# Ledger of designs, part 183: peptides against a protein of PDB entry 5OK6

Target 1, 215 residues: chain A of PDB entry 5OK6
Amino acid sequence: ELPGLDSQWRQIENGESGRERPLRAGESWFLVEKHWYKQWEAYVQGGDQDSSTFPGCINNATLFQDEINWRLKEGLVEGEDYVLLPAAAWHYLVSWYGLEHGQPPIERKVIELPNIQKVEVYPVELLLVRHNDLGKSHTVQFSHTDSIGLVLRTARERFLVEPQEDTRLWAKNSEGSLDRLYDTHITVLDAALETGQLIIMETRKKDGTWPSAQL

## One batch from the design tools (peptide; made by RFdiffusion4, then SolubleMPNN)

Design b2_p29_1_s1 (from b2_p29_1, 16 letters changed)
Fold by OpenDDE base, seed 2:
Formats: sequence, C-alpha cells, structure tokens
Structure b2_p29_1_s1 (fold): chain B 215 residues (1-215), chain A 29 residues (1-29)
Amino acid sequence: as target 1 above (215 residues)
Amino acid sequence: GPEELAKRREERRREREKEREEEARREEE
C-alpha cells in the first residue's frame, strides 16, 4: 500500500536519509529519469492521491542507449537528465510505484577522489589485448580510482597468464604511439586512461627478453 | 619499436575488416 503523500516526500527528500544525504565512499546510489521524478514531486506536493498527476511506474528508458547491454547514453547530466537517490530511497520508490518491466536498476558507486566524493556514473571501459594478438580485445570496466596494478591483474586473469609469466602494460595514446605504464600503484585517473582506450599486455619471452625490445 | 608493431597490426586488422565488408556486399549482389 502507498504511504501518505507527506510521508513519501519526507522519506525520499529528507536530507538525512534521502536525496540530499551526504555521499559515502563504496555506497550504492541509483539513477532516476528526471521527468518521472518531477512528476512524482508534483503528485506528492499536490496532496491529492487521486489526482491526474500520478507518476505511474519508474521508467528509465530515455537514459539507455541500448536494451541489450543496458548502457547509459553518453553525456547525461545530473539534475537535467536524471536524479541520484541512495539505495534506501530507490527501494522505497520501486516498492511503491514499481519499475518498468524488463528494465534493470541503474546502480552506481560512490568513489573517493583526493578532493571530492562523487557517484561514478561513467566507469572507464578499457580494451584489453595481448601484444601478440591485437585483434582480440576484452572490454572491461574499471573505476577511475582502480590501480594500474588491478588493470594488469585483470588482464592476466582474462588471458589465463600463468603466475610465473612476467607481464607489463602499454597504453595506446591519441597520437597512436604506445606509452608504457611503469608505475602500477597509480590510479586509472592518474594514468589519464579513457573509455575506449587500447591497453596492451606484453608477456616476457622464455629467453628473458621483451618482445618490444626487438622492434 | 612497440609503436611500429602496433601500427602494422592495426593496418592489417583494418584491411581484414574491409575484405569482410566487400565479401558481405558481394553476397548481397
């Protein structure tokens, strides 16, 4: 059963537990399409439960670029295209109004950067390849806060590299040259890695030489 | 160097993609 309209407003918009609550690193937040959310605001502020302003089920269709991988459209802006809700507020709205059939929730994590906490709406999608087969890529998502060491471990796992094999990373830059990722302790952000960027894993030869040293 | 190898491999990838597109177009004609 739907709570009273004033109770809904206080539960979702209350700055202590609702939309305006402080961000905390590692917490889940959810995207809600802006037009639906504004319709809900008008409904609960109107005070009439039987009004023509009833928002219906949550529908995020306009935020997706595809219904196969459920990827977000590029260039979406908070406050214009969507609002962010903490997990508790999202689950209340879904329980009260429902979510459009077949649509997944748009869950994102709060990340901590040196001077700001933010919801990471767009994680970095990297194209992982081996130095000997550049035509076979694995697309993997990383946080901007993930280390180059995690990217290397993930590449080793995806390519089934044995523990005794020595490996290193190269990033293809905008000029089409290869920059070696020497420091594995810096973040994806610090390395200036971008979505769609090619990351090449090089494996050391049995003779102890690197394939790149012969080029 | 690694840069020259990367360029040559991408050129060969683009050539193979064009060959596949030309084969697909010939099967539709």
Scores: peptide ipSAE 0.006, ipTM 0.284, DockQ to the pose 0.033; fails the geometry check
Fold by OpenDDE base, seed 3:
Structure b2_p29_1_s1 (fold): chain B 215 residues (1-215), chain A 29 residues (1-29)
Amino acid sequence: as target 1 above (215 residues)
Amino acid sequence: GPEELAKRREERRREREKEREEEARREEE
């Protein structure tokens, strides 16, 4: 059963777990398509539960690029294309109105950047390759706040690198040259890594030499 | 861009939080 319209408004907009609550690092927030959300606002502000302004189930179809991988469209803008709700508010709306059949929730994490907390709507998609097999890429998503050390560990895991094998990373830059990722403690953001960027994992030879040192 | 809009929204959210904290402090006095 739907709560009273005033109770819905208070719970989603003005509640301690509402849309306007502070962002906290590591918390989950959810995207809601803007037109649906505006329809819901009009419905609950109208004061008539039987109004023709009833929003129906949440439908985020216009936010997706495809219904196979459920990737978001590029260039979506908060407040224009979608609104962000904290997990509690999202779960209330889903329980009251439902979510369109077959659509996954669009869950995103709050990340802490040096000067701001934000919901990371677009994590960085990196193309991980081995130095000896550039034709076989693994696309992996990383937070801008993830360390280069995590990128390296993830690359080692994806390529089934043995614990005793020594590895290092290179990033292909915009000029087509390779930049060595020396510092593994810096973030993906600090390294200025971008979506679609090629990251090359180099494995040390058994003779103790690096493949790149012979070029 | 989207990042500047996100920044402005978070700034506005923080301003509203401060206003509510100031209002709550005034109601306790």
Scores: peptide ipSAE 0.021, ipTM 0.371, DockQ to the pose 0.013
Fold by OpenDDE base, seed 1:
Structure b2_p29_1_s1 (fold): chain B 215 residues (1-215), chain A 29 residues (1-29)
Amino acid sequence: as target 1 above (215 residues)
Amino acid sequence: GPEELAKRREERRREREKEREEEARREEE
């Protein structure tokens, strides 16, 4: 049963526990398509439960680029294309109105950046390759707060590199040259890595030489 | 909102890190 319209508004828009609550690192937030959310606002503000302004089930279809991988469209803007809700508020709306059949929730994490917390709507998708097979990429998502060391460990795991093998990373830049990722302690953000960027894992030869030292 | 401010801060950070990486490459060449 739907709560009273005023109760719905207070629960979702309450600045202490609702949409306007402070962000906390590691918490989950959810995207709601803006037009649906505005329709819901109009419905609950109208005071008539039988109004033709009833929003129906939550439908985020316009936010997805595909219904296979459920990836977000590029360039979506908060307040224009979607709103962000804390997990509690999202679960209330889903329980009251439902979610469109077959659509997954769009869950995102709060990350801590220098002097600000934000919901990371777009994690960085890197194309991981081996230096000897540039045509075979593995797409992997990373947070902007993840270390280059995590990217390297992930690449080693994906390519089944043995523990005794030495590896290092190169990033292909916008000019098409290769920048070596020397510091593994810096973040993906500090290394200015971007979605779609090619990251090359180089493996040290048995003779102790690096393949790139012969180029 | 705070997310728009965060995006603008990240863009400015990425620009500065790209500039530093380009400077470092020019010093190694």
Scores: peptide ipSAE 0.008, ipTM 0.281, DockQ to the pose 0.043
Fold by OpenDDE base, seed 4:
Structure b2_p29_1_s1 (fold): chain B 215 residues (1-215), chain A 29 residues (1-29)
Amino acid sequence: as target 1 above (215 residues)
Amino acid sequence: GPEELAKRREERRREREKEREEEARREEE
């Protein structure tokens, strides 16, 4: 049974636990399609439970680019295309109205940047390759807050690099040249790495030379 | 962009938090 309309409004919009609550690093937030959310706002503000403004089940179909991988469309804007709800508020709405059959929830994490906390709606998808096999990529998702050191460790793991093998990263830039990722302590954000960017793991030769030193 | 909206959202949250703290101090005086 649906709770009273005023109770719904308070639970979802309450500044302490609702949509307007402070962001906390590592917490999960969920995307809700904007038109559905506005319909819900109109319904609960109208005071009539039997109103024709009933929003129905949550349907995020317009936020997805495909129903196979359930990837978000690029360029979605908070407040225009979607709203962000904390996990508690999302679970309340799903329990009251349901989620469209077959659609996954759009869960995202709060990340901490130097001056702000934000929900990371678009984590960075990098194309990891080896210097000797550029045609075989591994797509891996990273946070903007992840270190280049984590990218390197992840690449080593994906390519089954032995602990004794020395490795380093290069990023292919927009001009098609390779930028060396020297500092492994900086973040993906600080390195200005973008989704779809090619990251090349170079492995040191047994003779102690680097393959790139011959270029 | 999305980052500017996130910034404005967080600024508004911090303003509301300060207003609540100021109201609470006035009720204790």
Scores: peptide ipSAE 0.010, ipTM 0.307, DockQ to the pose 0.013

Design b2_p29_1_s2 (from b2_p29_1, 15 letters changed)
Fold by OpenDDE base, seed 2:
Structure b2_p29_1_s2 (fold): chain B 215 residues (1-215), chain A 29 residues (1-29)
Amino acid sequence: as target 1 above (215 residues)
Amino acid sequence: GPAELEEKRRKRREEREEERRRREEEEEE
């Protein structure tokens, strides 16, 4: 059963627990398509439960570029294309109105940047490759706040590198040259790594030489 | 350097793809 319209408005839009609540690092927030949300606002503000303004099920179809991987379209703007809701508010709306059949929720994490907390709508997608097989990439998502050390560990795991094998990373830049990622303690953001960027894992030879040192 | 290694590998892939395409065209004639 749907709660009263005034109760819905207070539950979702209240400044303490609703849409306008402060962000906290590590929390989950959810995207809702803007036109649906505006239709819901009009419905609950109208005060008539039998109104033709009923929003129906939540439908985020216009936010997805594909229905296979459920990737977001590029260039979506908060407040224009979507609104962000805290997990509690999202779950209330889904329980009241439903979510379109087969659509996953669009869950995103709050990250801590040097001067701001932000919902990370677009994590960085890196193309991980081995130095000896550049044609076999693994696409992996990372937060802008993840360390280069995590990228290296993830690459080692994906390529089944033995614990005793020494490895290092190179990033392909926009000029097509390779920049070595020396510091593993800096973040993906600090290293200026971008979505679609090629990251090359180099493995040290048994003779103690690096493959790249011969060129 | 590592950039030269990548470029050499890119060229060798392109050469193999061109050779494959040429063989496919020669089998259709």
Scores: peptide ipSAE 0.000, ipTM 0.276, DockQ to the pose 0.032; fails the geometry check
Fold by OpenDDE base, seed 4:
Structure b2_p29_1_s2 (fold): chain B 215 residues (1-215), chain A 29 residues (1-29)
Amino acid sequence: as target 1 above (215 residues)
Amino acid sequence: GPAELEEKRRKRREEREEERRRREEEEEE
């Protein structure tokens, strides 16, 4: 059953699991389309449960680029296009109103950056390739807070690199040149890696030479 | 239960669609 309108407002806006609660690193938050959320606000503030302002089911269709991969549109802005809700608040709204049939929830993680927590709405999608087969990419998502060491380990796993094989990464920059990722302890953010960027995994030859040293 | 909630949701959608149709008819007159 739907709770009373005042109870809904308190649980979603002002509760310990409300929209305005502090962000905590590693927690899940969910995107809600802004127009739906505003319709819900108007409904619960109106005090009439039978009002024509009833929001209906949550529909995030306008936030998706496509209904196949369920990728978000680029350039969405918090407070303009969507509202972020903590997992508990999201689950309450879904239980009360439902989610549009076939739409996945838009779950995102809170990340910790220097001096701020934020919901990472857009993780970095990197194109991982081998130096000897640039035509075969693996698209993998990383947090801005993930280390280059994690990117390297992930590349090794995706390409089934044996433990005894030495590997290193190169990033293709905006000028089209290759920058070597020497420090594996820095983050994806610190390395200024961007979505769609080509990351080349180089494997050391059996003779102990690197393929790139011949260029 | 979930069935009663779905029925309430259905009824409110129908009421909104009827109100929209009435407004569209009033704007055409």
Scores: peptide ipSAE 0.075, ipTM 0.557, DockQ to the pose 0.007; fails the geometry check
Fold by OpenDDE base, seed 3:
Structure b2_p29_1_s2 (fold): chain B 215 residues (1-215), chain A 29 residues (1-29)
Amino acid sequence: as target 1 above (215 residues)
Amino acid sequence: GPAELEEKRRKRREEREEERRRREEEEEE
């Protein structure tokens, strides 16, 4: 059953638990398409439950680039294309109005950057490859807050590298040259790694030499 | 479900709009 319109407004827009609540690192937030959200606002503010302004089911279809992988469109802007809701508020709206059939929720995590907390709407998608087989890429998502050490561990796992094998990373830069990722303690953000960037895992030879030292 | 609720609301709105229109016609007579 739908709550009263004032109760809906208070639950979703209340600054303590609603849309305006402080972000907390590691929490889940959800994207709602802005036009739907504005229609809901108009409906609950109108004070008439039988109003023509009833928003219907939540439909985020316009935020997706495809209905196969459910990837977001590039360049979506908060407050223009979508609204962010905390998990509790999202679940209330879904319970009251439903979500379009077959459409997944758009869940994102709050990350902590040096001076701000942000919902990470666009994680970094890196193309992981081996130095000896550039044609076999693994696309893996990372947070901007993930360390280069995590990227390296993930690459080792994906390529089934044995624990005794020594490995290092190179990033292909915009000029097409390779920059070595020496510091594994810096973040993906600090390393200025971008979506679609090629990350090359180099494995040390049995003779103790690096493949790149022979180029 | 939400769709049945929306249809009920649509019908009630149409009834209210008809009732309003009847009152406006009765005030013009």
Scores: peptide ipSAE 0.040, ipTM 0.501, DockQ to the pose 0.006
Fold by OpenDDE base, seed 1:
Structure b2_p29_1_s2 (fold): chain B 215 residues (1-215), chain A 29 residues (1-29)
Amino acid sequence: as target 1 above (215 residues)
Amino acid sequence: GPAELEEKRRKRREEREEERRRREEEEEE
């Protein structure tokens, strides 16, 4: 059953528990397409439940680049293309209006940066490859707050590297050269890694030499 | 559900538009 229009407005826009509530690291927030949200605002502010301004079901189709992987379009802007809602507010709207059939929710996590909490709408998609097989990439998502050590562990796992094998990472830069990721304690953000960037895992040879030392 | 509520609103809008057209036709006669 739909709550009263004033109750809907207060529940979703309430500064303590609604859209404007403080961000907390590790919490889930959800994207709502901006035009739908504005239509909902107009509907609940109009005071007439029978108004032709009824927003219908939530449809985020315009935010997706594809309906197979449900990836977001690049370059979406908060407040222009979408609104961020906390999980409770999102679940209320979905319960009241529904979500378009077959469309997944756009869930994102709050991350903690040195001076700010942010909803990480775009995690970093890295192309992981082995030094000896650059043609076989594994695309893996990482948070900007993830360590290079996590990227290395993930690469080792994906390539089934044995525990006794020594490995290290290289990032291909925009100039096409390879930058060595020496410090595994820095974050993906601190290493300035970007979506679509090639990350090369090098495995140490049995003779104790590195493949790159012969180049 | 939400879909049934939308369909009810669509029907009410259609009924209002038909009533408006009927009034406009009755004012032109």
Scores: peptide ipSAE 0.047, ipTM 0.513, DockQ to the pose 0.006

Design b2_p29_1_s3 (from b2_p29_1, 13 letters changed)
Fold by OpenDDE base, seed 5:
Structure b2_p29_1_s3 (fold): chain B 215 residues (1-215), chain A 29 residues (1-29)
Amino acid sequence: as target 1 above (215 residues)
Amino acid sequence: GPEELARRREERERRREEEREEREEELEE
């Protein structure tokens, strides 16, 4: 049974636990398609539970590029295409109205940047490859706040690199040259890595030489 | 360099948050 309309509004829009609550690093927020959310607002503000403005199930279909990988469309804008809700508010709406069958929730994390906290709607998708097999990529998502060290560890894990093997990363830049990622303590953001960028993991040879030193 | 690109990304991200806050204020009004 749906709560009273005024109670729904107060539970979703409040500044303590609702839409207007302060962002906190590591918290989960959820995307809601803007038209559905506006229809919900109109429904709960109208004061008539039997109104034709009933929003029905949450349907985020317009936010997805595909229904296979459930990737977001590029260039979505907060307040225009979607609304962000904290986990508590999202779970209330889902419990009240349901989510369209088969659609996953669009969960995102709050990240801390030097001067701001924000919901990271678009994590960086990197194409991880080995230096000796550039044709086999693993697409992996990283936060802009993730370290290059995490990218390297993830690449090592995906390629089943043994702990004793020495590895390093190269990024293919926009000019098509390879930039070595020397500092593993900087972030994906600091390294200016972008979605779709090729990241090459080089493995040291048994003779102690690097493959790139022979190019 | 990578630092300048990082800075430009941060500035763009900050603007998006500022635009969000401004729009949220306009919707409450």
Scores: peptide ipSAE 0.009, ipTM 0.409, DockQ to the pose 0.114
Fold by OpenDDE base, seed 3:
Structure b2_p29_1_s3 (fold): chain B 215 residues (1-215), chain A 29 residues (1-29)
Amino acid sequence: as target 1 above (215 residues)
Amino acid sequence: GPEELARRREERERRREEEREEREEELEE
């Protein structure tokens, strides 16, 4: 059953627990397509529950580039293409109106950058490869706030590297050369890693030499 | 209070304008 229109507005559009609440690192927020949200605003502000302004179920179809992997379109802008809602507000709207059949929720995390908290709509997708098999990539998503150390651990796990094996990372740059990721404590953001970038995991040889030392 | 809500709206509007400018620059390159 739908709550009263004023109650809906107050639950979703408030500065404490709704759309206008402060961002907190690690919390989940959800994307809602802008036109649907504006239709909902018009409905609840109109004061007539039987009005032709009823928004229907939440439909985020226009935000997706594909319905297989449910990837977002590139270049979506907050306030133009979508609005962000905290988990509680999202769950209220879904319970009241439903979500379009088959569509997943668009959940994103709040990340903390040096000067701002933001919802990370576009995590970095890296192409992880081994130095000896560049043709077998594993695409893995990372936060901009994830460390290079986490990227390395993830690569080791994905490639089933034994704990006693030494590994290091290289990034392929725009010039096609390889930059070594020496500092594992810096973030993906600080390392300027980008979506689609090739990250090469090099494994140390049993003789104690690195494969790259022969190049 | 109302002043804190106003401040948060202004900060959000500023961020949206920055994101829009960045997108326009990326489309011109």
Scores: peptide ipSAE 0.021, ipTM 0.521, DockQ to the pose 0.021; fails the geometry check
Fold by OpenDDE base, seed 2:
Structure b2_p29_1_s3 (fold): chain B 215 residues (1-215), chain A 29 residues (1-29)
Amino acid sequence: as target 1 above (215 residues)
Amino acid sequence: GPEELARRREERERRREEEREEREEELEE
């Protein structure tokens, strides 16, 4: 049964636990399509549960570019295309109205940047390759707050690199040149890595030489 | 290494399970 309209409004829109609550690093937030959310606002503000303003089930179809990988469209803007809700508020709306059949929730994490917390709607998708097989990429998603050390560890895992093998990373820049990722303690953001960027894992030879030193 | 990715994946799966359990508890209340 649907809660009273005033109860719904207070549960979802209250500044302490609802949409306007402070962001906390590591928390899950969910995207809701803006038109649906505005229809819900009109419904609960109207004070009539039998109103023709009933929003129906949550449908985020317009936010997706594909129904296979459920990737978001590029260039979506908070407050224009979608709203962000904390997990509790999202779960309440889904329980009350349902989610369109077959659609996954659009879950995103709060990340902490040097001066701001934000919901990371677009994590960085990197193309991981080995120096000796540039034609076989593994697309892996990273947070902007993830370290280059994590990217390297991820590449080592994906390519089944033995613990005793030394590895290092290169990023292919926009000019097509290779930039060495020397510092593994900096973040993906600090390294200015972008979605679709090729990251090359180089493995040290048994003779102690690097393949790139022979080019 | 693989262990930290596994750990982060497990921590993410655990958090999703905790959020699901909390949701199930909130739906039973």
Scores: peptide ipSAE 0.007, ipTM 0.321, DockQ to the pose 0.014
Fold by OpenDDE base, seed 1:
Structure b2_p29_1_s3 (fold): chain B 215 residues (1-215), chain A 29 residues (1-29)
Amino acid sequence: as target 1 above (215 residues)
Amino acid sequence: GPEELARRREERERRREEEREEREEELEE
């Protein structure tokens, strides 16, 4: 049942449990298209439930670049293109107004950085390849807070590397050279890895030599 | 109110069915 307009406003914008609540690492937040949200604000502030300002269902279509993979458009800005809502507030709005048919919710996680919490709207998409087959990439998403060790484990799993095989990573930099990812304990952020970056997994030869040592 | 919300949902669902039927017809010509 749709609550009274003042109750909706207090439920969604309440600083303790609503949009302005503190971010907590690991919590889920949801994107809502900005125009829809502003229309909702105008509706609930107007005090007339029968107003022509009724927002209708949540429609995030303008935030997606495709309706197949439901990827976000690049360069979306919080407060301009979308608002972030905590899971409780999102579920209230969806229950009251509905979500556009076939559209998935845009769920994102709060990550903890050294001095800030933020909602990670854009996880890092890395192109994982083997050193001997650069033409076959596996695109995998990672958090900026994920370790290089996790990237290496994920690459080993995707390429079905046997447990006894030694592997290491290289990142292709902006200059087109290869930087060795020596420290597996640093994060994707600390390694300055970016979306679309090529990550090369090198496998040690049976003779104990590395392929790159012969180049 | 809730009745206006229900009416607007039904009208939107009807419009989406109409748009889907039109697309299915365009794909069959």
Scores: peptide ipSAE 0.019, ipTM 0.465, DockQ to the pose 0.008

